# Ledger of designs, part 22: peptides against a protein of PDB entry 8YR4

Target 1, 309 residues: chain A of PDB entry 8YR4
Amino acid sequence: PRGSPALQLVVLICLGLMGLERALNVLVPIFYRNIVNLLTEKAPWNSLAWTVTSYVFLKFLQGGGTGSTGFVSNLRTFLWIRVQQFTSRRVELLIFSHLHELSLRWHLGRRTGEVLRIADRGTSSVTGLLSYLVFNVIPTLADIIIGIIYFSMFFNAWFGLIVFLCMSLYLTLTIVVTEWRTKFRRAMNTQENATRARAVDSLLNFETVKYYNAESYEVERYREAIIKYQGLEWKSSASLVLLNQTQNLVIGLGLLAGSLLCAYFVTEQKLQVGDYVLFGTYIIQLYMPLNWFGTYYRMIQTNFIDMEN

## One batch from the design tools (peptide; made by RFdiffusion4, then SolubleMPNN)

Design b1_p9_8_s4 (from b1_p9_8, 4 letters changed)
Fold by OpenDDE base, seed 3:
Structure b1_p9_8_s4 (fold): chain B 309 residues (1-309), chain A 9 residues (1-9)
Amino acid sequence: as target 1 above (309 residues)
Amino acid sequence: SLPTSETEV
């Protein structure tokens, strides 16, 4: 971004974090391989526990790869919010100024297209929500229950308890943080609608704005409205990063507790090396669809509130 | 529109 050395530094830090993500993508499989080798060789518990703890820490930093929110990805996304907002504001102001340069004939012909887009968003949201409930939420909850039963029966009651506590804490924190975040999202949407209404009103009054040579004044008012919107958007986006990081912490703690316990039982010859691989893979598989749970919960709540009004 | 997905997919 030209004109802000602070935003240029943030871009460089984000590029450095992207480099770190690539290093983690190589290191995590190496540490995982080392755990499997140490388990196969029946290595001493101290070496195994150190390698498992280091692996889980690296996995916490990485996340589950593409589509999972690791600490480094969340930190990158958090820092990038200000760069995105700078770029968005610049594009919006360029579009708005260009719309005020267009002919009156262009403005008179386009009234019908906005009403259709509002209607399409309402119908697609309800049908999309039902599809997300049936095809994503219910299967994910079923997979969690099946997982708890499976680990309780085939491993030990302690593994079923770890999965139960991890998933219950994950779901509870996802709900609580999503409800807290909904306040910021509502405030953002209200300010977005107010900013759009001001832009539409200014463009509908194009002749009056031209007559008074007030284009610079309308652009300045629009800039102020965008800055106010971006203050609310930042809170919404930062709250999303906080939610993703909270989810990553809960899964990281569950993965740590379960992986250490599994490694201990493998050292005592009560479980096989394959059981350690199975536990880690299964927890990651449960985590992938759960990343969307806060989105689904928010969509459910929005539709219930819109049906009660 | 920020992807409302809690995951970057």
Scores: peptide ipSAE 0.033, ipTM 0.748, DockQ to the pose 0.182
Fold by OpenDDE base, seed 5:
Structure b1_p9_8_s4 (fold): chain B 309 residues (1-309), chain A 9 residues (1-9)
Amino acid sequence: as target 1 above (309 residues)
Amino acid sequence: SLPTSETEV
């Protein structure tokens, strides 16, 4: 945002907080490892208590499940509100100015409510796309890369390879299955709109329907349209379950392979018990944001299509 | 198992 140095500083702070989240994603598993090792070694209470307190503090900063509930993420989201509002307003004013430059014939051919809906969809699409790319997609890809580097450097190269193959397969299957699923979702949405349009037209013509005693016929036609919609909805929902199960299977196989390998190296005294726990914890941390990757991809694809129209 | 509900935002 070139117009406000204060908002530029807020953007830099938000980027710094995003970097801190990436550091926390590495540190939290490390501290958890250290707790497990200290418990295994029967370390003195003072050392254990300090490490546990530090872990809990880092975990408070990181958050639990998705990175969306941690203190750092909440602070970033809070600071970003003003930047989003500034960006949204700027895009909205640009679209509004452009609409005023369009020909009188274009305005006369369209209802004002339709023009506003196009402008609002355009603004929301651009701002949403930027938010999802910057705050969800890029950080998730960064965490994967950091994970591969970390496991390759601090574990055996085989762990880095397992994470690389698992995440590459996960991303590829997520994209492919999401693109396949998008066809079912489009068909569902088209049938939903057609069913809704029929209901609106029937209700607008209620006097004519009543005059001909055609209420039962219109209700049956609406029921048939709902059944057709539900058949498409089932395909959409079933395809989502298939996506989620495929994702779970890929992560499960990666977790199995890596956990078995880690357990083997612990038995050979090359790794500690805490390293086994670290690997499992880190893979699950990578899985949590990746679960939404299909949603992000779909939203990105929809937003691009809505910008071209 | 967090339900992988695609939250439509």
Scores: peptide ipSAE 0.029, ipTM 0.730, DockQ to the pose 0.439
Fold by OpenDDE base, seed 4:
Structure b1_p9_8_s4 (fold): chain B 309 residues (1-309), chain A 9 residues (1-9)
Amino acid sequence: as target 1 above (309 residues)
Amino acid sequence: SLPTSETEV
């Protein structure tokens, strides 16, 4: 943010915290591995207790994936509130200034309430886009890359390849299915707005409807609009289930292939039992943010289109 | 697995 060194420092701190989250995403599985290995080796209680305590502390800092935010993520989110507010206000003022520069003909053709709603949507769109890119998309991609590097260096190149293929296929299918689904979602939203508008118009004209005893006719037209909406809603919802199931199958296949390979290397005494647990834990940990990737991609796409308008 | 929620957060 130009003009506020304090907010620039907060941005740097938030970036540092994001780096710490990436480190925690590697360390937590490693410490969990070490616990399993120490338990297998029947290590002395002092070593085990120290490793468990360290693991729990790191896990508190990391959190439990998408459903449970860790201390570091919460601190980052808290610090970012002021940066987001500054950015939002700046975008809102830029949009407002731009609206004042628009031709009188543009303003006369639009209701003031519609103009304000467009401005608010534009501001929320930009702010949302930045938040999703910086805090969800980029970190998830970074964690995947770090995971591939980690498994390639510390396990075997085959594990890195499995993770790479699994995540690449997951991302590709997520994008393709989300783009296909966006058509149904847009149709649903358009029909929702049309159904709402019809209901409002019918209610505003209620005196005329009563005068002509046309209540049954208006109800039937509204029912037809609802049925048409529900047909589009069903397509949207069914396409979401298809996306989720496709994602689940890809991760399931990756987990299966990697887990079988881990089990094989453990039987060959090339890996320890803890390494099997590490692989499964790390894949599940990568999967948790990826469950929302389709939502983030859709929001990015919507927000980008809303910025172009 | 939290489904890819359509819910506007």
Scores: peptide ipSAE 0.029, ipTM 0.720, DockQ to the pose 0.292
Fold by OpenDDE base, seed 2:
Structure b1_p9_8_s4 (fold): chain B 309 residues (1-309), chain A 9 residues (1-9)
Amino acid sequence: as target 1 above (309 residues)
Amino acid sequence: SLPTSETEV
């Protein structure tokens, strides 16, 4: 971003964090291999516990299988919000300025296309809701239940309890934080619509604006509306990062507790090294679809509200 | 509003 040294520094920090994500993608498998080797060698519990704890900490930094929900990714996303907003505002102002250079005939023709786009939002919401329930929510809940049963039957009951507590806490916090976020999202959407309406009204009055040479005034008024929108967008996006980080923390704690317990039972020869690998892989597999659960819950909640209107 | 906004992939 030209003109803000602070935003340039943020871009450099984000690039540094992207480099750190790549380093974590290499380190996490190495530490995982080291755990498997230490388990195979029957290493002392203290060395094993330290390596497991270090691995889980690195996994917390990396996040899930895609790395998209890790602490480093969340921090990158959080810092990038201001850079995105600067870029968006610049593009929006360039488009708006260019639209004020276009002829009146181009502005009069646009009324018909906007009405169609509002109608498409309502129909897409209901069909999307059913698809998300059937193809994502129900399978994810089924996989959790199957996981709890599997770990309770084939592992110790303590593993089933850890998975149950982890998933119950994850789901509860996902719901609570998503409901809290919905307020910010509604405020953002309302301000987006108001900002868009103001831009349309300014462009419909193009001849009047041009007659009074008030183009600079309308651009400034649009910039103020964008700044107000971006204040709400920041709250929405920052609340998303908070949700993802809360989810990552809960999964990280579950992974830590379960991995330490699994490693302990392997040292007692109650479980095999393969069981440790299985547990870690299975928890990560459960985590991947659960990342979307907040999105599904919001879609459900939004679509219920859109059905009441 | 595209579904993309709640969970960053």
Scores: peptide ipSAE 0.033, ipTM 0.729, DockQ to the pose 0.174

## One batch from the design tools (peptide; made by RFdiffusion4, then SolubleMPNN)

Design b1_p10_1_s1 (from b1_p10_1, 6 letters changed)
Fold by OpenDDE base, seed 3:
Structure b1_p10_1_s1 (fold): chain B 309 residues (1-309), chain A 10 residues (1-10)
Amino acid sequence: as target 1 above (309 residues)
Amino acid sequence: LQAREFEVPE
């Protein structure tokens, strides 16, 4: 935000907190590894208790792996409220100014309620898109890259390759299947709107329907519209299950390959038992936000289409 | 309010 040094500072603090979240995403698995190693070595209680306490504190800062419930994420979200409000207000004022620059002929052809709805949708779409990009998509991609680098440097190049291939395949399949699903979702939404419009039209024309004793006919037409909607909804939902299952299979294969390789290196005494636990914990931690990636991709795609209209 | 199909992984 060019006009407020205070908001610029808040943005920098939020970016710093995002960097801290990335560091926590690496440190939490490391501390968990260290606990497992200390337990295996039968280390003295004082060292173990300190490491456990430190781990729990770091886990409190990180949250439950979704990043959304940790103290750092909550603090970031809290500080970002002012930036979001400023951005929203700026977009809203730009849209409002642009609406006033439009011809009288454009306004006469549209109902005021429709114009307001377009403005609200535009504002929400832009602000939503930016929020999803900055707080969900970019951080998730950063965590993947950091993970690949970490495993390549501290384990072996093979682990970095497994994570790279797994995450690349996951993202690619998520995009491809999400694009394939978008047609079913669009068809569903179109039929939902048509079904709703029919119900509204029938209810607005209640007097006419009653005059002709056509209530049973309107109910049957509404039932047919619902059945048609449910057929499209089923396709949307079934395609979602297929996406989730595909994602689960890719992660399962990556986890299998990496876990077997890690177990092998532990048997050769090249890695410790804690390193096996670290790998599994870290992969699961990377997986948690990736489950939403298809949703974020679709939201971004929808918001881009809504901005072009 | 289009239901955000949160692809909640089950």
Scores: peptide ipSAE 0.030, ipTM 0.701, DockQ to the pose 0.146
Fold by OpenDDE base, seed 5:
Structure b1_p10_1_s1 (fold): chain B 309 residues (1-309), chain A 10 residues (1-10)
Amino acid sequence: as target 1 above (309 residues)
Amino acid sequence: LQAREFEVPE
């Protein structure tokens, strides 16, 4: 943010916290590995208790699952509120200024409520796009790259290759299937708008409908529009299940290949039992954010289309 | 786990 050194410092702190999240994503599986190894070796209670306590503390900082509710993520989100408000206000003022520069002919052809809705959508689209890119897309891609590097350096190069192939195939299929699904979603949204427009038209003409005793006819027309909508909604929802199942299959195949390879190297005494647990934990950890990647891609695509219109 | 596409409410 130009002009506020305080907000610039907050942005730098948020970037530092994002770097810390990436470090935690590597450290948490390592500490979990160490616990498993210490348990296998029947290590002294003091060493085990210290490692467990350290792991739980790191896990508290990292959080877990989809939408990391970890302390670091919460702190980042809290600090970012002021930056988001500044950015939103700046975009809103730019859009408002631009609307005042538009020709009188443009304003005369539009209702004031439509102009405000365009401004609000434009503001939400820009701020949403930036937030998804910076806080979801870029970090997820960074975690994949860090994962490939980590497995290539500390495991055999074959593990890095499995992660690379699995994640590349996952991302590619997610994009391709999401683009295919966009057609079904557009058809669904068009039919939803048509169904809503029919309901509004019927309600605006309420007196005419009553005069002709046509309530049953209007209800049947609305029912037919709902059935048509539900047919398109089913296609959209079924295509989402297909996406999720395809994603699950790719991750399942990557997990199978890597787990078998890890188990083999443990039997050959090249890796420890803790390394098997680390691999599984790390792959599952990479998978959790990737479940949302199709959603992020769609939101990015929608926001770009809404900015061009 | 159906990844609910959390449509961020517009």
Scores: peptide ipSAE 0.027, ipTM 0.688, DockQ to the pose 0.474
Fold by OpenDDE base, seed 2:
Structure b1_p10_1_s1 (fold): chain B 309 residues (1-309), chain A 10 residues (1-10)
Amino acid sequence: as target 1 above (309 residues)
Amino acid sequence: LQAREFEVPE
């Protein structure tokens, strides 16, 4: 943000918090490993209690689940509100000034409500795209890379390879299947809009429909449009299930291969029981944000198309 | 946790 040193500092703090989230994503599984090892060794209660307390504190900072609602993420989101508002206002003013520079012929040919809708869509698309890229996509990719490096350095190179292959295949299939699904979604949305338009036109012509006693005909046409919509909705929903099952299968295979390899090395006394738990925990942790990757990819693609129009 | 496609309302 040019002109506000305070907002520049907030951006730097937010970037620092994003770095802290990456560190927490590595530390949380490590501390969980340590708890399992201490439990296995029947360590003294004082050591165990300190490690558990530290783990819970780190887990509070990290959060858990889809879209980490941890303290660090919440603090970042809170601080970012002012930066987002500044960016949004700047984009909105740029669009508005550009609209005022357009020819009188352009304005006379369009309704004021359409012009405002274009401005609002442009502003929301730019700000949304930037937010998804910076706060969701880039961090998720960074966590995968950090995971591959961690497993390659602290485990056998085979673990790094399994994670690399699993995550690469997951991302590739997510993109390919999401692009394939976009066709079904577009067809569904087009048919939904057509069905709504028919309902609106029928209701606007209500007097004419009543005059001709055509209510049964309009209801049947609307029913046919709904059935056609539901056929497209089913394809969209079934394709989503297929995406999710494909994602689950890839993660399941990666988890199976890595867990078997971990178990083997534990039986050979090359790894500890805690290392087996670490691997499983870390893979599940990497999987959680990846569930949204297809959604983010689609949103980015849609927002990019909406910015070009 | 079904990844609900958050349908951004168009």
Scores: peptide ipSAE 0.027, ipTM 0.685, DockQ to the pose 0.484
Fold by OpenDDE base, seed 1:
Structure b1_p10_1_s1 (fold): chain B 309 residues (1-309), chain A 10 residues (1-10)
Amino acid sequence: as target 1 above (309 residues)
Amino acid sequence: LQAREFEVPE
């Protein structure tokens, strides 16, 4: 942000916290591996207790699940509030200034409420896009790359290849199926807006409908519009289930191939039991953010189209 | 884990 050195420092701290989250995503599986190895070797209680306590502390910092609610993520979100407010206000003022520079002919053709709705949508779309790119898309891609490098360096190169092929196939299928689904979603949204507009127009003309006793006719026309909407909604929802099942299958095949290979190397005494647990834990950690990748891609695509209109 | 499309309510 140009103009506030305090906000520039907050951005640098938030970038540092994002780097710390990437380090935690590697360290948490490593410490869990070390616990399993210490348990297998029957290590002394003092060493085991210290490693378990350190793991739980790192897990508290990392968090887990859909949208990591760990201490580092919460601290980042808290510090980012001021940066988000500054960015939102700057975009809102730029859009508002641009609307005032538009011709009187453009304003006379539109209702004031429509102009405000375009400004609010434009502001939310730009600020949302930037937030999703910086905090969700880029970190997820970074975690995949770090995972491939880690498995290629500290495991056999075959593990790095399995993760690379699995994640590349997952991302490619997610994009292709999401682009295919976007057609069904657009058709659904267009029919939803048309159904809502028909209901509003019928209710605004209530006196005329009552005068002609046309209430049953308007209800039947509304029912037909709902049935047409539900046919499009079903296609959208069924395509989402297909996407989720395809994603689950790709991750399942990657987990199967890597887990079998890891188990084989453990039986040959080239890897320890803790390495098997590390692989499974790391793949699950990579998979959790990837479940939202189709949603992020769609939001990015929608926001670009809404900025061109 | 349904990938809930968080439809941002318009």
Scores: peptide ipSAE 0.026, ipTM 0.685, DockQ to the pose 0.500

Design b1_p10_1_s2 (from b1_p10_1, 4 letters changed)
Fold by OpenDDE base, seed 4:
Structure b1_p10_1_s2 (fold): chain B 309 residues (1-309), chain A 10 residues (1-10)
Amino acid sequence: as target 1 above (309 residues)
Amino acid sequence: LQSNEFDVPE
């Protein structure tokens, strides 16, 4: 933000907090591994209690990973409010200034309320897009890359390959199925709006409907519109279940392959029992933000379409 | 954790 050194400092602090979240995403599984190893070795209570307390503190800071309600994420969100407000106001003022530079012919052809609605959509779309990219998409991709590097260096190249293939397949299928599903959702929303419009029109024409004793006819037309809506709603909901099940299957196969390989290396005494628990914990931790990736992708697409209009 | 598709109200 040009003109406020205080807001520039807040942006730098928020970037520092995002870096801290990435470090916590690696440290939390490591500390959990260490607890399992200390329990297996029957370590003294003082060492175990210190490690457990440290783990719980780190977990409080982290929360549930990317997009969680952890202390660091909440602090980042709190500090970012002023930056978001400054950015939104700047975009709004730029749009407003640009609207005043447009020709009188452009203004005479449009209703003022429609122009304001376009400006509000444009401002919301830009601000939303930036927030989703910076705080959800980029951090999730960074955590995947960090995970691949970590497993490749500290376990074996085969673990890094399993995580890479699993996450690449997950992201690809999420995008493809979400794009396919968007057609069903648009059809559902269009039919919902049409059904609502019919109900409003029937109620506005209540006197005419009563005059012709057409109440039964209007109720039957409304019932047919509801049945048509429910058929589209079922397709939308069933497609969501299919997306979730496909995502779950891909993660399940990755978890199966990696867990079997971990178990094999533990039986050969190349890895510890804690390393098996670390792998499972880390994969589940990566999966949590990825559940929202289809939602973020759709929101990004909607915001791009709304920004082009 | 169901992917709650927040229906962004259009």
Scores: peptide ipSAE 0.030, ipTM 0.717, DockQ to the pose 0.501
Fold by OpenDDE base, seed 3:
Structure b1_p10_1_s2 (fold): chain B 309 residues (1-309), chain A 10 residues (1-10)
Amino acid sequence: as target 1 above (309 residues)
Amino acid sequence: LQSNEFDVPE
């Protein structure tokens, strides 16, 4: 934010907190590994209790792997409110200024309610796009890259390759299937709007409908519109289930391959039992935000289209 | 966790 050094400092603090979240995503599995190793070795209670307490504290800072419930994420979200408000207000003022620069002919052709709706959509789309990119997409991609590097350096290169192939396939299939299903969602939304418009038009013309005793006819037309909507909704929902199942299969195959390889290396005494638990825990942590990646991709795509209009 | 598609209000 140009012009406010206080907001620039808040942005830097938020970026620092994002870096801390990335460090916690690596440290939490490591501490969990250490607990499992200490339990396996029958370590003294004092060492175990300290490691468990440290793990629980780090887990409190990180949150439950969904990123949204950790203390660091909550603090980041809290500090970001001021930056979001500044950005939103700046976009809103730019849109408002632009609307006043538009020709009288443009304003005469549109209702004030439509103009306000366009302004609100534009503001929300820009602010939403930036928030999803910076706080959800980029951090998730960073965690994947950090994971690949970590497994390649501290495990065998084969683990880094498995994670790379699994995540690359996951992201690619998520994009391809999300683009495919976007057609069904757009068709559903268009039919929903048409069904709502028919209901509104029928209710606005209530006196005319009553005058002609056409209530049964309007109800039947509305029923047909609902059935058509439900047919499109089913396609949208079925395509979402297919996406989720495809994602689950890819992660399941990656988890299987990596877990078998971990188990093999533990049997050869090249890795410890805790390293097996670390791999599984880390893959599950990567999987949690990736479930939302299709949603983020669609939101980004929708917001880009809404900015071009 | 099903990807809860947040309906972006269109």
Scores: peptide ipSAE 0.032, ipTM 0.732, DockQ to the pose 0.511; fails the geometry check
Fold by OpenDDE base, seed 5:
Structure b1_p10_1_s2 (fold): chain B 309 residues (1-309), chain A 10 residues (1-10)
Amino acid sequence: as target 1 above (309 residues)
Amino acid sequence: LQSNEFDVPE
């Protein structure tokens, strides 16, 4: 944000908080490992209590689940509100200025409500795309890379290879299946728009429909359009279930391969029981944001198409 | 875990 040193400082703080989230994503599994090892060794209560308290504090900072609602993420989101508002306002003013530079012929051919909708879509598209790239896509890719490096350095190179192959296959299949699903979504949206247009046209011609007692006919045509829409909606929803199941299968295979390898090394006393728990915890932690990757990819793709129009 | 498709309101 050029011109506000305060907003520049907020951006730097948000970037620092994003780095802290990456560190927490490594530290939380490590502390959980240490608790399991201390419990296995029957360590004194004082050492165990300090490690558990430290773990819970780190977990409070990290959060968990599909959308990390940890303290660090909440603080970042709170601080980013002003940056988002500044960016949105700047994009909106640029679009508005550009619309005023367009020819009178362009404006005469369009309804004012359509022009406003184009401006709002453009602003939302640019701001949304930037937010998804910076706060979801880049951090997820960074966590994968950090995971590969961590397992390659502190475990055996085979663990780094399993994570690399699993995540590469996951991302590739997510992209390919999402591109395939985009066809079903476009067909669904086209039929939704046609069904809505039919309802609007019927309501605008209400007097004519009443004059001909054609109410039952218009209701039946609307029902047929809804049934056609629901057939396309089912294909879209079924394709999403297929994506999720494919993603689950890839993660399941990676978890199986890595867990078996870890269990083998624990039996050979090369790794500790806590290292098995660390691997499983870290893979599941990587999986949670990756479930949304297909959604982010689609939104980015849609937003790029909407910016070209 | 259903990917909640955030429908970008078109």
Scores: peptide ipSAE 0.029, ipTM 0.713, DockQ to the pose 0.457
Fold by OpenDDE base, seed 2:
Structure b1_p10_1_s2 (fold): chain B 309 residues (1-309), chain A 10 residues (1-10)
Amino acid sequence: as target 1 above (309 residues)
Amino acid sequence: LQSNEFDVPE
């Protein structure tokens, strides 16, 4: 934000906090590994207690891998409120100014409520898209890259390859299946709107329906519209389950392959027991934000379409 | 964890 040095500083702090979240995503599994190794070695209580306390503190900062509940994420979200408000206000004022520059014919041809709805949609779409890109999509991709680098450097190139293939396949299938599902969702939404419109029209013409004793006919038509909607809703919901199951299968296969390889290297004394636990923990941490990736992709796609209109 | 499809109301 060019007009306020204070808001620029807040943006820099938020970016710094995002970097700290990335560091925590690496450190938390490492400390958890160290606890498992210390427990396996029957290390002295003082060393174990210090490592556990440090782990719990880092875990408090991280917030369990969902990103939404950690202290660092909460602090970032809190600081970002003022930046978001500034951005929203700026977009809203730009849209409002542009609407006032439009011809009188454009304003006379549209209801004031429609004009306000366009302004609200435009502001919401821009601010929503920016927030999802900056705080969800980019960090998730960064965590995947950091994970690939970490496993390639500190384990074996085979682990980096497994994570790369698993995450690449996961992302690709998520996009492809989400695009496929978008057709079913659009059909569902169109039928929902049509069913709602029919109900509203029937209720607005209530006196006419009563005059012709057509109540049973209108109820039957509404029932048929609901059944048609539910058929489309089922397809949408079933396609979501298929997406989630496909995602779970890909992660499961990656976890299986990597866990078997890790177990083998532990038997060969090339890795420690803690490294097995680290791999499983790290993959699960990568999986948690990825569950939302399909939702983010859909929202981004919708917001782009709404901005082009 | 059901992916809460945030139904962005169209």
Scores: peptide ipSAE 0.028, ipTM 0.707, DockQ to the pose 0.433

